# Ledger of designs, part 197: peptides against a protein of PDB entry 6MBK

Target 1, 240 residues: chain A of PDB entry 6MBK
Amino acid sequence: GFEMVNFKEEGFGLRATRDIKAEELFLWVPRKLLMTVESAKNSVLGPLYSQDRILQAMGNIALAFHLLCERASPNSFWQPYIQTLPSEYDTPLYFEEDEVRYLQSTQAIHDVFSQYKNTARQYAYFYKVIQTHPHANKLPLKDSFTYEDYRWAVSSVMTRQNQIPTEDGSRVTLALIPLWDMCNHTNGLITTGYNLEDDRCECVALQDFRAGEQIYIFYGTRSNAEFVIHSGFFFDNNSH

## One batch from the design tools (peptide; made by RFdiffusion4, then SolubleMPNN)

Design b2_p23_7_s1 (from b2_p23_7, 9 letters changed)
Fold by OpenDDE base, seed 1:
Structure b2_p23_7_s1 (fold): chain B 240 residues (1-240), chain A 23 residues (1-23)
Amino acid sequence: as target 1 above (240 residues)
Amino acid sequence: MELFPISLSFESVDSEELDKLLE
């Protein structure tokens, strides 16, 4: 009922190929298609993950490295998804000097500096790990791990990570949701949830869409999406 | 200026945990 399209102003998005009614389940993404902490553990990153306490403690970093490993893998299942991701972001890690100067007059500057510091420290740590750890030898990024790579991956995860239930529903984990996160944003209500019975992310239409129209959904703020079973996701607003 | 929300995982709140993990 939809197709991927590169729109002039919004970039990649989804376009309806038929009429879609409000509240219609038009998009679902099975767990097997998601990039999750679990898929990271089951990937080429798995051996390193099992021995690195930071990867184990910080699921978002695990996702960032998972994303980098898959991007560096020509035969990755997620290549089509990765190619739709922005090459740059409007996150603090990409701020120009003038933008930082502007923020110096605001309380946000402390958070920006903290993010810079944390990201730089993480990069330095993992650069050393990748260069020295035995289980890093098989990583496709072994000889091509730059700060720009890490900045991109961190920003990708920061803007697109979602909280979803584990397979047994006992805990939450982090995921990137291909196809779904291609929908561009509009004002409205959250219409996405996770169906544990079918083990998939489900999105119902916010409104009626005609064939040929771009499909929009409401993300709220995309910093962190928390799942609500059969009721949609809750998005935490960490904006200043 | 659009300011993206800062992920909790990369905020100052994680600094203490990160410091411990980076030791």
Scores: peptide ipSAE 0.039, ipTM 0.681, DockQ to the pose 0.160
Fold by OpenDDE base, seed 3:
Structure b2_p23_7_s1 (fold): chain B 240 residues (1-240), chain A 23 residues (1-23)
Amino acid sequence: as target 1 above (240 residues)
Amino acid sequence: MELFPISLSFESVDSEELDKLLE
C-alpha cells in the first residue's frame, strides 16, 4: 500500500500506492523487526551489556551501541534499515560555532552544552571499555570506534527512539521502529500505537490519502527548544 | 484490542544519572 520515495523538499518519505482511507491500518511493524534494548541484550553486545552498569542504566546508549554493532555487521538483519538513516544530522552535536552562538540568546544553550559535554564524557568512558573489557574483543566495532561513529549513533537514537511496552506489557522499553520512522510529520492526532495481542506497532491513517500522495503522521507535540535539542529544527512560528 | 500509544522519547541524556554512573 506504500513505497519509499525521495521527495524534493522533504527528503525520504512514504507514498501511497493505492487509496488509503482515514483510520485504515496501513502499516504495522512486528516486535521482531524492531531494534530494542532487548534485541541489544540478545545480540553480540549482550555479554558486555550484562557487565556494564551504564549500558544497563541508560537504554538510549544501549541502543546507540546496538546500532553501531549492527552497522558494522555485513550480515545484520537491520542493514536495509540502517542504510536509510542519515549519515549526518542537524542536531546540536553537529552544530558549527555560528549555530551555537545563535542559540546563546535562547534557553536551549544550556542543554546544547550539556549534550556536548555528556556525549564527550560517554565516548571517553566507552572508548576505554571497548579497548580493555574482555567482552568487547569480539565486537565488530572493536577497531573502529571513533567519536564520529558515536556522535552519529547517539544522534540517530535521539531523533528516532520511541517508548513501547515490554512483551508482557508490564513496563516500557526503548525502540527504533524501521519503516514507520520514514513517515514525515504533520499536525494532527497520534495514530500510532502498540498492539500487545499481535505484538506489533500499528499505524492507522490520519486522513484519506490518494494513490501517489505522501503519507504523513503525527509524532506528537514538541516545544521549539525540544525540536532544537532533539531534532535540530528551528520553527520561528511555534506559538507554544 | 487495546492499543498502547507509542511516544517518541525526547529524553535528553539525564546528566545527573550520567554523573552518578561516571563517578
Scores: peptide ipSAE 0.063, ipTM 0.711, DockQ to the pose 0.823; fails the geometry check
Fold by OpenDDE base, seed 4:
Structure b2_p23_7_s1 (fold): chain B 240 residues (1-240), chain A 23 residues (1-23)
Amino acid sequence: as target 1 above (240 residues)
Amino acid sequence: MELFPISLSFESVDSEELDKLLE
């Protein structure tokens, strides 16, 4: 009961195609549609992942590379999703000099500089890996891996990664959730969780929406977002 | 301006661990 729309001020979002009632399950995304650390391992990145300590240690970086590989793959299943992602972000890595100068008077400056430094170091490392590692030879980004690419992928993951349960529910993993993350943000309650029985991310409506209205949800924090299990809410058997 | 905490956003390891990984 929704469609993707490019709104004037907010960019891409979801619009109701019918009336949606509060607490109605209107959106679900099966695991197979998610970009996860597991899907990264099962992709062209898999061989490199299996041999690179950083990719193994940092699931967010694995997602970033997964995103880059899929973006560079014309036949990727996730092309429609990737094309909806912003080309630039309001993250520290995109701050202009004046913005950084302004932040020098704040305690946030340390984090900004740290992020710059760490991202640059990671890029330098992976640039070398991509150029020299045997399992990088088949990566579609081998001849087109710039800092801008890495910055974009990192920022995409930073702003959109979510913690979801593994398939067996024993652990948490990281995922990008296509379609769902296109919903624009509003204040309210978290109405998204993961249904392990059906192996899908589920989102219920925060409020009533009429046909033609934009659907808003509350993400909470979008820095490694966590789903809240709301007992007795809309999930009978969901997991965090 | 939207700021993202390093520990929660991009890096799941601290700088020291990153240093070790990059050695």
Scores: peptide ipSAE 0.045, ipTM 0.696, DockQ to the pose 0.179
Fold by OpenDDE base, seed 5:
Structure b2_p23_7_s1 (fold): chain B 240 residues (1-240), chain A 23 residues (1-23)
Amino acid sequence: as target 1 above (240 residues)
Amino acid sequence: MELFPISLSFESVDSEELDKLLE
């Protein structure tokens, strides 16, 4: 139904290999394919996670470390996904001097500096953890953990994390959604939800796409790392 | 790839909580 394509201006995206009709379920991603806080706990990071209060308290950081560990693991299941991620981002952590200077005259500068400070503090903390904690010795990033690595991972998570339901639907957890997040953005309606019965993210086509056309979706707003919650529906209970 | 809107803060834990965690 679709293929990954590197578009010249937009980078990686999905292209239809056949005609796709509006509202057609063209893409689904089972939970087992997601990078989640739970998968982080079940990974090589698990032992450290179980003993580190920050990893436990901050799911986004747990995902960031999960991403770093998997990136550093040649045999990681998520290597194909990780290879599609940008090497740099337009997040504040990557702002150039001119951008920061521009923001100095705005209220946003406080938040930018806060993010810088927080990220730096986190890095410093985890640098020490990686160097000293017994359970860090098995991490593939043990000998290679730079600030650049950390800001990349944090930025990757910051821009791509989603709130999805837990398996039992009792609460939300954080997830990166491979394949789905490769769809480039367009204006429209949210067409992505979570099917708890089948335990998968589901995306229906925003519009008709012809074979050969790039498939776009509407991400909505990501201010709270939401897609399902932001969309306001689960396929099990709500119409799309 | 088109990026999501810039997030100026971490979503899960605020700075105050981070301060407590980093003490």
Scores: peptide ipSAE 0.044, ipTM 0.696, DockQ to the pose 0.184

Design b2_p23_7_s2 (from b2_p23_7, 9 letters changed)
Fold by OpenDDE base, seed 1:
Structure b2_p23_7_s2 (fold): chain B 240 residues (1-240), chain A 23 residues (1-23)
Amino acid sequence: as target 1 above (240 residues)
Amino acid sequence: MELFPISLSFTTVDSEELDKLLA
């Protein structure tokens, strides 16, 4: 009961195609549609993943590379999703000099510089890996891996990664959730959870929406969205 | 100005882990 629409002021969002009632399950996303660490392992990135300790240790980086590989693949299943992602972000990696100068008087500047440093180090490491590792030869990004590509992927993952349960529910893993993350934000309660029985993310309507209205959800700060099985999900407030 | 205090290579813990992995 919804469609993707490019709204004038808010960019891409979801619009109701019929009346949706509060608490109605209007959106669900099966695991097979998610971009996860597992899907990264099962992709063209898999062989490299199995040989690189950083990809194995840092699921968010694995997702970033997964995103880059799929973006570089014309026939990727996730192309429609990737095309909806912003081309740039309001994250520190995109700050201009004036914005950084503004932050110099704040405690946040140390975190910003740390992020710059870490991201640059990661890029340098993986640039070398992509150029030299045998399993990198099959990656579609082999000849097109720039810092701009990497900061985009990193920023995409930073702003959109979620914690979901593994298939057996024993652990958590990281996921990008297509369609769901297209919903624009409003104040309210978290109305999203993960249904292990049906193996899907589920989102119920925050309020009544009429046909033609934009559907909003509350996803707090998109940093570290944690899904609680049958109890919604919460975001760790890393507000500094 | 939106600060995204997200942990991807942003926290001290992540930095320490990265240092260990890149050593």
Scores: peptide ipSAE 0.060, ipTM 0.689, DockQ to the pose 0.167; fails the geometry check
Fold by OpenDDE base, seed 2:
Structure b2_p23_7_s2 (fold): chain B 240 residues (1-240), chain A 23 residues (1-23)
Amino acid sequence: as target 1 above (240 residues)
Amino acid sequence: MELFPISLSFTTVDSEELDKLLA
């Protein structure tokens, strides 16, 4: 019912190959295709994860390292997905001096500086860990771990991470959702949920889409400031 | 069938938690 297309202005997105009606379940992604904290634990990162308190405490960082490890692995199952990710982001970690100066007059500046500081500290910490920890020796990042790599991974996770239930539904975990996250954003209602019985993400259409139209989804209700900080999006007429 | 809403989790890195972990 859809295909991947590189749109000129929006980049990669999904296009309907048939008419899709509002509220129609048009897209589902099984758990096995997701990049999750659990898949990170089950990867080459697993041994290090099991011994590092920060990786254990901060699922987003675990996902960032998982993403980096998989990117550095030529035979990774997620290579096709990773190749669709932007090489750079419009997130605060990529802001130029003038952009930061502009934000100094806003309430967002504190969060921007916090992101800078925290990301830098995390990088410094994990650089040392990768160089010294025995379980880091088998990581594909052992000989190549730059701030640029980390900034990219953190930004990728920041813009694309989702809360999903664990397999047993007892708690919430973090996941990157391939294919689904290729849908570009529009204003509206959240139309994506997780089906525990079938163990999959499910997305229903926000509106009617005709064959040939780009499929848009709503990522969540946020202020423009929050979108800038976390997703890099800005809407002039954001009603939220 | 209960659908759990999926939202982009904008977990701000809790600086306090990070400080405790790096301490």
Scores: peptide ipSAE 0.120, ipTM 0.771, DockQ to the pose 0.855; fails the geometry check
Fold by OpenDDE base, seed 3:
Structure b2_p23_7_s2 (fold): chain B 240 residues (1-240), chain A 23 residues (1-23)
Amino acid sequence: as target 1 above (240 residues)
Amino acid sequence: MELFPISLSFTTVDSEELDKLLA
């Protein structure tokens, strides 16, 4: 029904291989394929997770470490997904001096500084944990944990994390959704949900797509400031 | 089949929570 294609202006996205009708369920991703806080707990990171209060309290950091551990594991199930992720991001953690100066005139500057400070503090904390904690000895990243690694993982999670229900539907958890997050964005309505009965993410088509057309989805309404802070994007025609 | 909407989380790290945990 679709294929991954490198589009000249937009980069990688999904292209329809057949005609897809509006509201058609064209893409689904079972829970077992997601990178979640639960999969992090069940991975090589599990023993450390069970003893570290920050990993337990902050699911986004748990996902960042899960991503780093799986990236460092040649036999990881998620290697094909991880290889599709950008090597660098346009998020505030990657901003150069000129970009930061531009933001000084905006309300976003305080959030940018907060991200820098918080990320640095987290890295310093976990660097020590990885060097000293006994359960860190089995982590594939133990001898290779740099700030650049952490910055990349945090940025990957920040731009791609989603809230989904737990398996029993009683709570929410965080997840990265492979393949689905390859879709580029357009304006419209959210057409992605989670089906608890089948335990999968489901995406229905926002509109009709013909064979050969790029498939777009709507990720939600955001201000330019929100896009800058969370994704590093500027939109000239943003209505908010 | 009941579909629950997926909330896309573009949230910065909770600074207050982090400060409490790092104290």
Scores: peptide ipSAE 0.062, ipTM 0.707, DockQ to the pose 0.783; fails the geometry check
Fold by OpenDDE base, seed 5:
Structure b2_p23_7_s2 (fold): chain B 240 residues (1-240), chain A 23 residues (1-23)
Amino acid sequence: as target 1 above (240 residues)
Amino acid sequence: MELFPISLSFTTVDSEELDKLLA
């Protein structure tokens, strides 16, 4: 029903290979394909995760390290996904001097500086952890963990993380949703939910798409996306 | 994927909690 295409101005996106009707379930992503805190725990990062209070407390950081470990693993299942991720982001961590100066006139500057400080502190902490912790010895990133790596991973997660239900639906967890997050953004309604019965993320078409057209979705603000609220991930009827 | 130009926070904990975690 669709194919991955690199659009010149928009980067990677999805193109319809057939006509897709509005409200048609055209895309679903089973939990097993998601990068989640749970998959991080079940990866090479698991032993360190189990002993590091920050990884345990901050699921987004766990995802960031999961992403870094998988990126550094040639045989990672998620390599095709990771390769589609931007190498740089429009996040504050990538702002140039002029952009920062512009923000100095706004209240946002304090949050930006806070983000800089927190990110730097996190990096410094984990740099030490990676160098000294026994369970870090098996991590593929042990010998190469730069601030640029961390900045990239943090920004990747920050811009792409989604709140989804746990398998039993009792809690919210964080996930990166491969393939789905390749859809470029358009204005409209959120048409993504989570089907707990089938244990998959489901996306229905926002509008009719003809064969050959790029498929767009509305995913709102991606920074720490709260799809539980916005997409009804925990609701009985999460169809959109 | 189209990115939004500004994301002010990525943390799931507040600064105080982070300070405690990083102490």
Scores: peptide ipSAE 0.098, ipTM 0.699, DockQ to the pose 0.185

Design b2_p23_7_s3 (from b2_p23_7, 9 letters changed)
Fold by OpenDDE base, seed 3:
Structure b2_p23_7_s3 (fold): chain B 240 residues (1-240), chain A 23 residues (1-23)
Amino acid sequence: as target 1 above (240 residues)
Amino acid sequence: MELFPISLDFTSVDSEELDKLLE
C-alpha cells in the first residue's frame, strides 16, 4: 500500500501505491519489530543493563545504547531501519556557536546548557563503564564509543522515542517505531495508537490519499509522542 | 534563524535524579 520515497524538499517519506481512504488502517508495526527498553534488555546489552543503575533508571539512555549496539552489529535485525536514520540532527547538541548565542536572549538557553552538561556527563560515565565493566567486554561498541556516537544515539532517541504500553498494558515503556516514523508530519489529529489485543502499533489514514501521493500523519509532539492506548482498533484493514 | 522546539532527552528522570545517579 506504500513505498519509501526521497521527496525533493522533505527528504524520505512514504508514498501511497494505491488509493487509501480516510480512517483506513494502512500501517501497523508489531511489537516484535520495535526497538524498546525490553528489546534492549533482551539483547547483548542485557547483562550490563541488569547491573547499571543509570541504564535501568533512564529508558531513553538504554534505547540509545541499544541503538549503538545494533548499529555496530552487521547482522542486526534493525540494520535496514538504522540505515534510514539521519547522520546528523538539528537538535541542540548539534548547534553551532552562533546558534547558541542567538538563544542567549531566550529562556531556552538554560535548557540547552543543561542538555550539553548532562549529555557530556553521561558520556564520561559510560565511557568508563564500557572500558571497565566485565559485561561490556563483548559489546560490539567496546572499541568504538566516541562522544559523536553517543550524541548521535541520544539525538536519535530524543527525536524518535515514543511512549507505548507494556505487553500487559499495566505500564508504559519507550520505543522506536520503524517504518512508521518515516512518515512526514502534518497538522491534524492523532491517528496512531497501540492495539494491545494484536500487540501492535496501528496507524489509520488522516485523510484520503490517492495513489502516488505522500502520506502524512500527525505525531503530536514528535519527541516522546504519546499514543492512544486501545485494546483494539476496528477500521478498514487493508494490506500494506 | 529558524529554531525548532527544544526537547530534553531526559524524559524518564529529571535533572535532579540524574545528578544523584551520576554521583
Scores: peptide ipSAE 0.055, ipTM 0.686, DockQ to the pose 0.159; fails the geometry check
Fold by OpenDDE base, seed 1:
Structure b2_p23_7_s3 (fold): chain B 240 residues (1-240), chain A 23 residues (1-23)
Amino acid sequence: as target 1 above (240 residues)
Amino acid sequence: MELFPISLDFTSVDSEELDKLLE
């Protein structure tokens, strides 16, 4: 009922191939297709994960490394998904001097500096880990782990990570959701949930979409500052 | 049918957690 399209203004998005009615379940993604903390633990990253306290404590970092490992793996199941991700982001870690100057007049500047500091410190830590830890030897990024790689992965996760239930529904975990995260944002209500019985992410249509129309979803209510910090949107891109 | 709402997690990489683990 949909196809991937590169739109002129929004970049990659989903376009309806048929008429979709409001509240219609048009998109679902089974757990096995998600990039999760659990899939990271079950990947080549698993041995290192089991011995590194930061990876264990910070699921978002685990996802970032999972993403990097899979990107560096030619036969990765997620290669088609990874290829749809931007090579660069409009997030603070990619800001040019003029963009930083613009933010100096806003409350977001402190968060921007925090992101720079945190990302740099994490990179330095994990660079050492990757170079010295025995379980890092099998990682495909062993000899190719750059700050640019880490910046990209962090930005990818920051903009796309989601909370989903664990398989037993007892806890929450973090996930990247292929296909679904290609939908561009519009104002409205959250129409995405997780169906534990079928063990899948489910998205119902926010409104009627005609064949040929771009499908939009609502990611949630955010301040302009939050959009800048976490999604790379500027104030002019947010009606809130 | 058990449906859990999915929301984007905007938690940035937390320096506080890193600080604690680097002690």
Scores: peptide ipSAE 0.034, ipTM 0.684, DockQ to the pose 0.796
Fold by OpenDDE base, seed 5:
Structure b2_p23_7_s3 (fold): chain B 240 residues (1-240), chain A 23 residues (1-23)
Amino acid sequence: as target 1 above (240 residues)
Amino acid sequence: MELFPISLDFTSVDSEELDKLLE
């Protein structure tokens, strides 16, 4: 089906190992492999989640902390995925001085400052929580929670979070979709959905891909990222 | 086979919600 490849300019992506036809289901990711708000609740973060109103109310922050906790856990199931994530992003939180200076003359600066302010406030709040809350003592990030960590996690979630249905399909939840989000972007139509019957994300090919070609998908509007990858990631059920 | 669309949510952290929770 496909293999993970490090493309020189685009970083890691997926390459077809066989001919794939348009609309062919070539990639699926079961719910159990997703990083979701639910998996956050079921992780080491769970006890804190159950007692913190912000984590409960803001699923994106819950995912950010889930990501940080798993990153800090050497034996995390998601380590291979996390290692494929960029170490830096081109989101406003990573804007250089020149970029910010340029934006000062535009309306965009207000959004940038707002994001900075919000992120800083969140960090300050959770820094205190991590330092003082009893259930934070078990978190692997207890002694290593920096603003840089937080902005990375927030940016990772901002650029990669997806809305998927809950298991019963009654509502939506947030998810990071490993392997799938390794596909590099091209213009086109959304070809990804969630199959509740099989309880998995499913991606069909946007176009025909020949063996050896990089597989591109359209995953909507996302911020670009600086790719620094330390390890590979693949699923046995998808890699063939 | 029932397929539901996945939507990408690229919204920033919710400032309004944060304000409510931090007050």
Scores: peptide ipSAE 0.041, ipTM 0.699, DockQ to the pose 0.561; fails the geometry check
Fold by OpenDDE base, seed 2:
Structure b2_p23_7_s3 (fold): chain B 240 residues (1-240), chain A 23 residues (1-23)
Amino acid sequence: as target 1 above (240 residues)
Amino acid sequence: MELFPISLDFTSVDSEELDKLLE
């Protein structure tokens, strides 16, 4: 019912190939296609993950390294997905000096500086880990780990990570959701959830879309300098 | 069928947690 398209000005997005009605389940993504903390643990990163306290404690960093490892792996299953990701972001880590100066007059400056500090500290830490830790020797990024790589991965995860339930539904974990996150943003309601019975992310249409129209979803009210978590729900009359 | 909400997380790294881990 949809196709991937590179839209003018908006980049990659999804276009309807047929008429889609509001609240229709038009998109689902099985867990096996997601990049998760669990898939990171089961990847080439697994041995290092098992030995590094920061990777274990901070799932977002684990996802960032998972993303970098898969990007550096020519045969990665996620190569098609990774190629759809922006090469740079509008996040604070990419702000120019003038943009930072402008933010000095706002309360956002604290968050910007914190993000700079934290990201730099993480990079310095993991640079040493990658250079010295035995379990880092087989990582595809062993010989090429720059700050630019790291800030890209962190920004990718920051802008695209989602909280989803674990397979048994007992806890939450972090995931990047390929295909789904290609939908560009519009104002509205969160219409995405996770179906544990079928073990998949599910998205229902926010509105009617005609064949040929771009499909938009609502990610939540956010800014690059404002860090919030938004929870999704389905419409009341949506049955699952 | 029970459907769990999906939360899109735009939060940065937790500074306090990082501080504890890097000490």
Scores: peptide ipSAE 0.080, ipTM 0.738, DockQ to the pose 0.584; fails the geometry check

